# Designs tried in a protein design run: peptides against a protein of PDB entry 2AUS. Part 143

Target 1, 323 residues: chain A of PDB entry 2AUS
Amino acid sequence: ADIKREVIVKDDKAETNPKWGFPPDKRPIELHIQYGVINLDKPPGPTSHEVVAWIKRILNLEKAGHGGTLDPKVSGVLPVALERATRVVQALLPAGKEYVALMHLHGDVPEDKIRAVMKEFEGEIIQRPPLRSAVKRRLRTRKVYYIEILEIDGRDVLFRVGVEAGTYIRSLIHHIGLALGVGAHMAELRRTRSGPFKEDETLVTLHDLVDYYHFWKEDGIEEYIRKAIQPMEKAVEHLPKIWIKDSAVAAVAHGANLTVPGIVKLNAGIKKGDLVAIMTLKDELVALGKAMMSTQEMIERSKGIAVDVEKVFMPRDWYPKLW

## One batch from the design tools (peptide; made by RFdiffusion4, then SolubleMPNN)

Design b2_p19_5_s2
Fold by OpenDDE base, seed 1:
Structure b2_p19_5_s2 (fold): chain B 323 residues (1-323), chain A 19 residues (1-19)
Amino acid sequence: as target 1 above (323 residues)
Amino acid sequence: SWFDELLAESKKWYEENRP
């Protein structure tokens, strides 16, 4: 997920007006919340929807959404996008995931054999979605990016696994158990990463949110609630970016497609059809859209639609209309 | 394990704060 993308500069003379927009680090607390994402430590027990409903109640919010369902019994990293940022969760749905899983084997297997067989599950695997999934139960391929065995204690195997979005760890463990010849089941599961969100200093509990909201509303201390909420721009860090001229920002904020003349700089390796983040020169998220050109085409062409704008986040008034 | 501790803390909080 930490692919450092090269930045190609197309217009090295482009400047930005410091009076326009609201950079992520300079938002007043109310505006920061309106464009916020919580890196929530989801407890085991509740559904992801129940947890989102509780966050809305705790923080007195009208809207919120989560960056990909965790099952009731699964704990850990659940990005929750707030208010005007709610739709940014669409950037997190296709993002890679990491889990720590406890696999229980139904028989004794030598440790060397466990390690050898689990390594064979790195790469492309065939999965069928579980019955409870809203996804049609068709066979599909998914990537396992890595498996790291953390601990082996008799029949209990603790491991870290990096996977493509919509890989079912329960199904992976079932297939590992079959390959070992003894069978296995998933005893415990925690999500440790969802795209740019991981277990770090930004991870907060529902309890933390109650306390931090109280400190703000009753004691006037905004520092804790400010730190507990990430800017929505965090939720797009894993996407390829296109940075645009100040003169193009208002048009894109009104839902106009991004044209090639509006581009100042862009990431390398954009393909036609990729989900891209359109950014200001102050690293503010303007919109998400579908690339209509490759990076190379966006460099070589003087005109045309570069991005089909699908989701606008920036208010229409942060930048002046320059048309 | 550290994993069991993380799960235990999360479970405890949920049991104490569930509606």
Scores: peptide ipSAE 0.017, ipTM 0.461, DockQ to the pose 0.057
Fold by OpenDDE base, seed 4:
Structure b2_p19_5_s2 (fold): chain B 323 residues (1-323), chain A 19 residues (1-19)
Amino acid sequence: as target 1 above (323 residues)
Amino acid sequence: SWFDELLAESKKWYEENRP
C-alpha cells in the first residue's frame, strides 16, 4: 500500500474551480458520513456481517459493507464503507492484508528450526479455502509477502505476516506445523492491516462509535464522529490514480467512460486491466474503473477510452455538465 | 445480546462522561 507511485502530468495548465465538488476535508458531517469508511477494530466474537449491521444501527444508516471478512474469533482492522461509499470495498477486497498470529506448536522444536522453516513459507504457497468459506473450494496459489517472527516462547510463536488477499492464516499455520513435523494450530489472530487501513489513530471501536454518535446527536459535537470516519478516498489510496479535468467529471459521474482527453495527470505503471481510481484535481473519488490502456498509451494517444467506468461514487451534480 | 450489552455499557459511559 505504501508504494509511492510516480505522477506523470499531461496537462500542466489544467485548473480546477474551487466552487465545484466537495473535497474530502470540506464535506459537511452528513455528507462526510455518506461518503465515509470506518477503520473498525472488530472485536472477537461477532461475525463481520453482525458488526456491519450494528454500525448501521448505531449510525442510523441504510447501507454499509466491509473490506474483507474477518472470522468471528479474529479481531482487528475491518474497513466498513458507509452509504454512498459502500461499493468502495471492491478496492479493498484485492488489497494485501497483514496479521499478527499466535501459532501453538504441538511439540518441541528448536528455535533455529522454527525460524528456518517459517522463512521457507515466504513467497508462493498453495492453499485450499476452508469448507465454511463462501469462496469456491479450489486449490489456489497465494503470496506470503513476508513473515516476521516477533517472539518465540517454547511452543508459542508470535509472528507478523503480510499476505495476498484471501490467504488463510489458519491454513498457513497448519502447513508450517506439518513442515516442522510436530503439527501446529492458530491460537490467536488479529488483522493489523487491510490495504491502506492499519492500526493507527484512525482505528475505532464499536464503543467509540456509539459514544461519538451520541456526542454529535445529543450534544451537537461533530468533531469525534468526523474523526472516526475516514473519507472514502482513503479506501483507494493504494490504487493507481488518474486525475481528470473538471469538464470530464460530470460525464464520468453519469457513468460515461473516461476518454484520453479528460486526463490531466496519472500514476506511472498502470497496465491494461488494472483497477484504477478516477480522481478530480481536488482528490475527490469520481469512480473506479478498469484501465483500457497502459500509462504509456494514455500519454501517447490523443483519443480513445482510457478507463471503463465500473462504479461511480460522485453525485452527478457536484460538477456542472460541460457537454 | 453482545451488542445490546455493548450499547448499554456505551450509553452508561456516555451519560457519565458527556461534555
Scores: peptide ipSAE 0.198, ipTM 0.816, DockQ to the pose 0.891
Fold by OpenDDE base, seed 2:
Structure b2_p19_5_s2 (fold): chain B 323 residues (1-323), chain A 19 residues (1-19)
Amino acid sequence: as target 1 above (323 residues)
Amino acid sequence: SWFDELLAESKKWYEENRP
């Protein structure tokens, strides 16, 4: 997830007008909320949908959505996109996840055998979704990127695991238990990462949100609620980016496809069909779209459709029409 | 509900710890 993507510059003389747009760090508080994402510490107990409904009630919002379901009993990192940013969750659904899990073994197993068997579950695994999943119960492959054993206490195994989106940790633990020959179950699970969102100073509780909203509405103190909400651009940090000229921004904000002449700089390694973020030179998210060219084709070609624009986020009036 | 309890506790905490 932390792969620094190389940036290729096509136009080193491209400037941006400081009077146009609203950079992520310079939005008025109401506009910051309208284009916000909360890094929520989801409590154990409620569903992810109940928590989103509660955030809408606390913050007096019409619309919100979450960046990937946590089961009721699972705590930790749940990105919640607000209002105009709600659709940015589509960028988070395919993002890698990290968890800390407590596995309880149903029998005694030597520590060396636990470590050896758990190491064999790094890589590609075959999973069947649980019966209660909205996903059709078909066999599917998922990647386990890493397993790090944190602690072994008799039959209790605490471990960190990095996984492809839609990997079921409960199913992984069940298969580890079968491979150990004694069986196992998931005692506890916490999500510690969802793409660019992790356990850091931006992680907030539902309690924090109640207090911070009251400090703003009753006392006029906006600082706390401003810090508790991340700009929507945070939710696309893990995507390949294309930065565009000021003259192209309004057209893309009106739903026009991005053409090659509008590109100032772009990340290396874009493939045809990739989800990409279209950015201004001030790192504002204009739109999400499907790459119609590779990075190499976008460098070599002078014309053509570079990105099929699927979801516009930027208002149509932030930049002037220059066409 | 769990949320109504949380909201009541948070309001109480806010009233007790208001800046």
Scores: peptide ipSAE 0.021, ipTM 0.531, DockQ to the pose 0.859
Fold by OpenDDE base, seed 3:
Structure b2_p19_5_s2 (fold): chain B 323 residues (1-323), chain A 19 residues (1-19)
Amino acid sequence: as target 1 above (323 residues)
Amino acid sequence: SWFDELLAESKKWYEENRP
């Protein structure tokens, strides 16, 4: 998520009509909600599905979806995409995650040894999914990006960990405990990051959402509910982007594949098969799709399918049909 | 349910703290 991607300009003369579309900062409150994502602080206790059902009830919504399951006992960052944005959560599935974990050791270990052994778990690790996961129980490699020990109190080790999507912290702690020779278990877990969503001023509780919805519906105060909901474009900040001409927007919004002539600018380092976000020149999300070309091929070629469009978000009428 | 309790408490809080 934190890697700034270079932007390559293919058409430096491309302009955008200010009358077309609805930029993320200019959406009326109802439209903002329809294309919104909540950075929810999930409480411990409920399932991620129960919490999504509750948000739908609180905000009187037909559809919502979460950006990656948290176990019932796990708290913290749960992105919840609303209504027409519901499918944007697929952009968050491959995103890196950060957690704060409390590991309890089953024996006494010197602090220097704890620090040394935990540092060896930075990098590539072999994991088996837990029995309760819907994922096939095969061995797989996952990347641990970093481990930061926050506190050591006897047998209790509080640490921050950045991981590749689908890394199981419970399994990591089990393997650390084995490497320490005493065994260990996960006492507590909180997710502090899911891709572009983190613990910041945008993090809201279920209580906040109830209060903010009442302030809007009963008192006409939109400010709180507006701040509590992020635009769906937030959920794609970590993806490689392709920005398209105004003349290409309506075709993509109708489900047409993006062709090379429609590209104005794009991120460097796109590979064939990557999930990419198709954006307007006003940074509006049009669609998600699979790259059919590399960045270099999209620059060098004059024609061809650049992106296989999988999921359209933008309404068909925000931009005129120019075909 | 936990949620019905939360919703009842929040509604009560809102009624008591309405601007």
Scores: peptide ipSAE 0.242, ipTM 0.844, DockQ to the pose 0.706

Design b2_p19_5_s4
Fold by OpenDDE base, seed 4:
Structure b2_p19_5_s4 (fold): chain B 323 residues (1-323), chain A 19 residues (1-19)
Amino acid sequence: as target 1 above (323 residues)
Amino acid sequence: SWFDELLEKSKKYYEENRL
């Protein structure tokens, strides 16, 4: 998520009209909620679906969706996309995750050996999905980006782990235990990151949401509920972006594919087939789509379909139709 | 309510895992 992508400018003279659109910081509270994502601290106990149903009830919403399932016993960062933003969760499903895990060893192992063996699990690992997973039980490779041991207390090992989406920490701990020769199990698990969402000042509880909604509806105080909900644009911060000229926004908002002449600036390293965010020059999310060209092809070509638009988010009326 | 019980479990979990 923290990979700063280089921005290549294709049209340095492109201006944006300040009267068009609703930048993430300038949405009325109702519109902010309609295009919002909550960085929820999921409590242990409920399913991710139960928690989403509760948020819908608390905030009086018709639709919401989560950015990646946490098991009932797992707490921590659960992005919940609201109303018109609900489908932005598709950007978060492939995003890297971080966890803090407590591993319990089934025997005594010297600390130096624990540290050495756990470091060998950084990089590519072979995993088998658990029996209860909706994912086909095929052997698959997953990346472990880092393992940071926080504490070792006898047989208890507290560690931070950054992983590719769909890595099973329970399976990782099982394999570490096998490599240590004594066996191990996952005692506790908390998710501390899901792509751009982390444990920070934006992390809110279900209680906070109840209180903040009441402060807004009963007392007219919108500040708390406004801060508790992130703009949907937060949910795409980790994606490669393409920024488009104002004259292209209405067409894309109507579901037209993005053509090369509409591009003002773009991130480096886009490959054909990548999920990309189409943005306005005011950093508003217009749509998600599939790149039909590389960054290099989008620079070199004068015409053609750059992005196959899969999901529009922006309303059709935020920008004028200039075609 | 199921919600109140969930909220109590959540509070207790935060108190126990703020270590």
Scores: peptide ipSAE 0.016, ipTM 0.566, DockQ to the pose 0.115; fails the geometry check
Fold by OpenDDE base, seed 5:
Structure b2_p19_5_s4 (fold): chain B 323 residues (1-323), chain A 19 residues (1-19)
Amino acid sequence: as target 1 above (323 residues)
Amino acid sequence: SWFDELLEKSKKYYEENRL
């Protein structure tokens, strides 16, 4: 998520009509909810699916989805995409995750050895999915981006860990314990990050959502529920972006593929096959799609399909048809 | 537990930074 992507401008004279669309900051509260994502502090106990069902009940929603399962006992950052934004979870599923974990060692190990061995688990690791995982139980490689030891208290090791999506921290801790020669288990786990969603002022509880919804519905106070829900655009901040002309927005919103002439600016480092966010010049999410060209090809070419549009989010009427 | 204290510190940090 933290990879700053350079923005390459193709058309520095491209303007946007301020009357068209609904920028993330200008959505009426009902529309904001329809295109919202909650940075939920998932409590320990319930499943991620139960929590999504409760959010739907609390907020009177027909549809919602989460950006990546947390086990029942695991707390912390669970992005929950609402209503028309529900499909944005596809951008969050492959996103990196951060956790704070408490590892309990089954024997005494010198602190220097703990630190040395845990550092060896940075990089590529081999994992076997748990028995209860919906994922095929094949050995797979995963990246550990970093391990930060926060505290060591005898046999208890608190650490922060950044990982590739679908890395099992329980399995990591088991392997660390084996490498230490004493064995270990995961005592506690909290997810502190899921792509662009982290522990910050946007993190809300189920209790907060109950209260904030009541403040809106009973007292007419929109402020709390508005702050508790992030715009769906937050859920794509970590993706490479392509910004398009106003004249291209309605076509893409109708499900047309993005062609090269529609591009105003784009991130560097897009590869063919990448998931990309198609944005307006007002930073509104139009669609997600598969890049059919690299950034370089999108710069050099005058024509062709730049993005195969997979999921449209923007309503068809926010921008006029200019074709 | 020490984890509960960390969660409380985390919660308190969020409460203090939500204000």
Scores: peptide ipSAE 0.006, ipTM 0.410, DockQ to the pose 0.055
Fold by OpenDDE base, seed 2:
Structure b2_p19_5_s4 (fold): chain B 323 residues (1-323), chain A 19 residues (1-19)
Amino acid sequence: as target 1 above (323 residues)
Amino acid sequence: SWFDELLEKSKKYYEENRL
């Protein structure tokens, strides 16, 4: 998520009409909720599905979905996409994750050996999914981006770990314990990051959501519930973006593929087959799609399909039909 | 430990938020 992508401008004269659309920070509260994502602090105990059901009950919603399952015992960052934004979770599923984990060793190991062995688990690791995983138990490679040891207290090792999506920290700790020769288990786990969502001022509890919804419905105070819900555009911050002309927005909102003439600016480093976010010049999410061209091809070509549009989010009436 | 405090906060939070 922290990779700053360069922005290449194709049309420096492209303007946007301020009367069209609803920029993320200017949505009425009902519309903000309909296109919202909660950065939830999931408590330990409930399943991620139970927590989503509770959010739907608290906020009186028909639909919601989460950006990647946390086990019942695991706490921390669970993005929950609301109503019309529910399908934005597909952008979060492949996103990197960070955790803080407590590993308990089943024997005494010198601190120098703990540090040396844990450093060897940075990079590509072979994992077997847990028995309780919805994923078929096939051997798979996953990337560990970094391991940072925070504290060692005898047999207890507190560490931060950045991982590829679908890396099982429980399995990582089991393999570390085997490599140390004494065995180990995961005592505690908290997710501290899920793509663009992290532990910051946007992290809210289920209690906060109850209170903030009551303040809105009973007292007419919108400020708290507005702050507790992020715009759906937050859930695509980690994706490469393509910004389009006002004249192209309504066509894409109707499910038409994005053609090269509609592009105003785009991120560098887009490859054919990448998941990309199609944005307005007001940073509104129009759609998610598959890149059919690289960034370089989108710059050099005058015509052709740039993005195969897979999921539309923007309503068809926010921008006029200009075709 | 930082984890015990986090766990106590999260357990207390779960007990207080048993809807």
Scores: peptide ipSAE 0.008, ipTM 0.399, DockQ to the pose 0.059
Fold by OpenDDE base, seed 1:
Structure b2_p19_5_s4 (fold): chain B 323 residues (1-323), chain A 19 residues (1-19)
Amino acid sequence: as target 1 above (323 residues)
Amino acid sequence: SWFDELLEKSKKYYEENRL
C-alpha cells in the first residue's frame, strides 16, 4: 500500500460531468453498503468464513467475502467486502500483510544473538505450506519485507513483520528457532495490516456492527454504520490506477476492454500483466483488469487495448452510453 | 499477557478514535 506512484496526465483538458456516477463520499447509505468494505477486527476462535456469515446475518446481506483468510486462532485486520463489492477481495489477496507475533523460544539465547539472527530473515525465505493449507505443500520462496523487534522478555520475543502474501508466520518462527539453535513456536499472532487496511479508526468489531446496525434500523441514525463501512475504492488504493474519460465509462461498465484513447491519466510503473484499477475522474472504481501494456506504451501509443477488463463493479447506468 | 495488553491498547485506540 505504501508505494507512492507518480500520476502521469495524458489529457489535461478532460472534464467530468458532476451529474454522472456516484462518488464514494456522496453515496446514499444503502448504496454505500452495496459498494462497501468493512475493516473487521476478527476475534480469535471463529474461522474467517464464520465471521463473514455472521456479518451477513447482522447486516442483512445476501453476499460478502473476505480479503484473505486468517486462521481461527489469529485475530486482527480482516477486510470484508459487501454485496456488489464482494469481488474486490481479489485485489487484496496479492497485497502485502503485516503481523505482530509472539515467538516463544525453547531455550535461553542472548538478546544480541536474537536480534542478529532475526535480521538475517529479512529478504527471501524458503517455506513449506502447513498441512491445513489448500495450497499444494511444495517448497516456495516468500519475501519478508521487514522484521521489527518490539520487545524481548527472556524467551518471549514480540515482533512486527511485513510479508509477501501467503507467507506463513508459524513457519518463519520455526526457522528462526532452528537458526537460534534452541527451537521456537508461535505463541500468539495478530494481523495488523492487509494492503490498505490497517489498525486505525476504521477497524471495527462484530459488536460495533450489531450496535451500529441497530442505531440505523431502529433509531434512524446512519452516521455510525456509514463510518464503519469503507467505500470499495479503499480496497484498491494499493493498486496502480488508470483514470478514464466519462465517454469510456459506460463501455467499460458493460465489460468492454479499455482502449488507449479512453485514458486521461495513469500511474507510473504499470507493467504488462499487472492488476490495475480503472477509475473515473471522480475516483469511482469502474473495473479491475489486467494491463496489456506498460505505462510507457499507454503514453506512446494512440490505439490498442490498454486493459483486459476482468471484473466490473460499476452499474451500467451510472454513466450514459456515448456510442 | 503483555500481548493481551497490546491488544487492549489497540482496541482502546480504536474506541477513542471512533468517537
Scores: peptide ipSAE 0.006, ipTM 0.406, DockQ to the pose 0.060

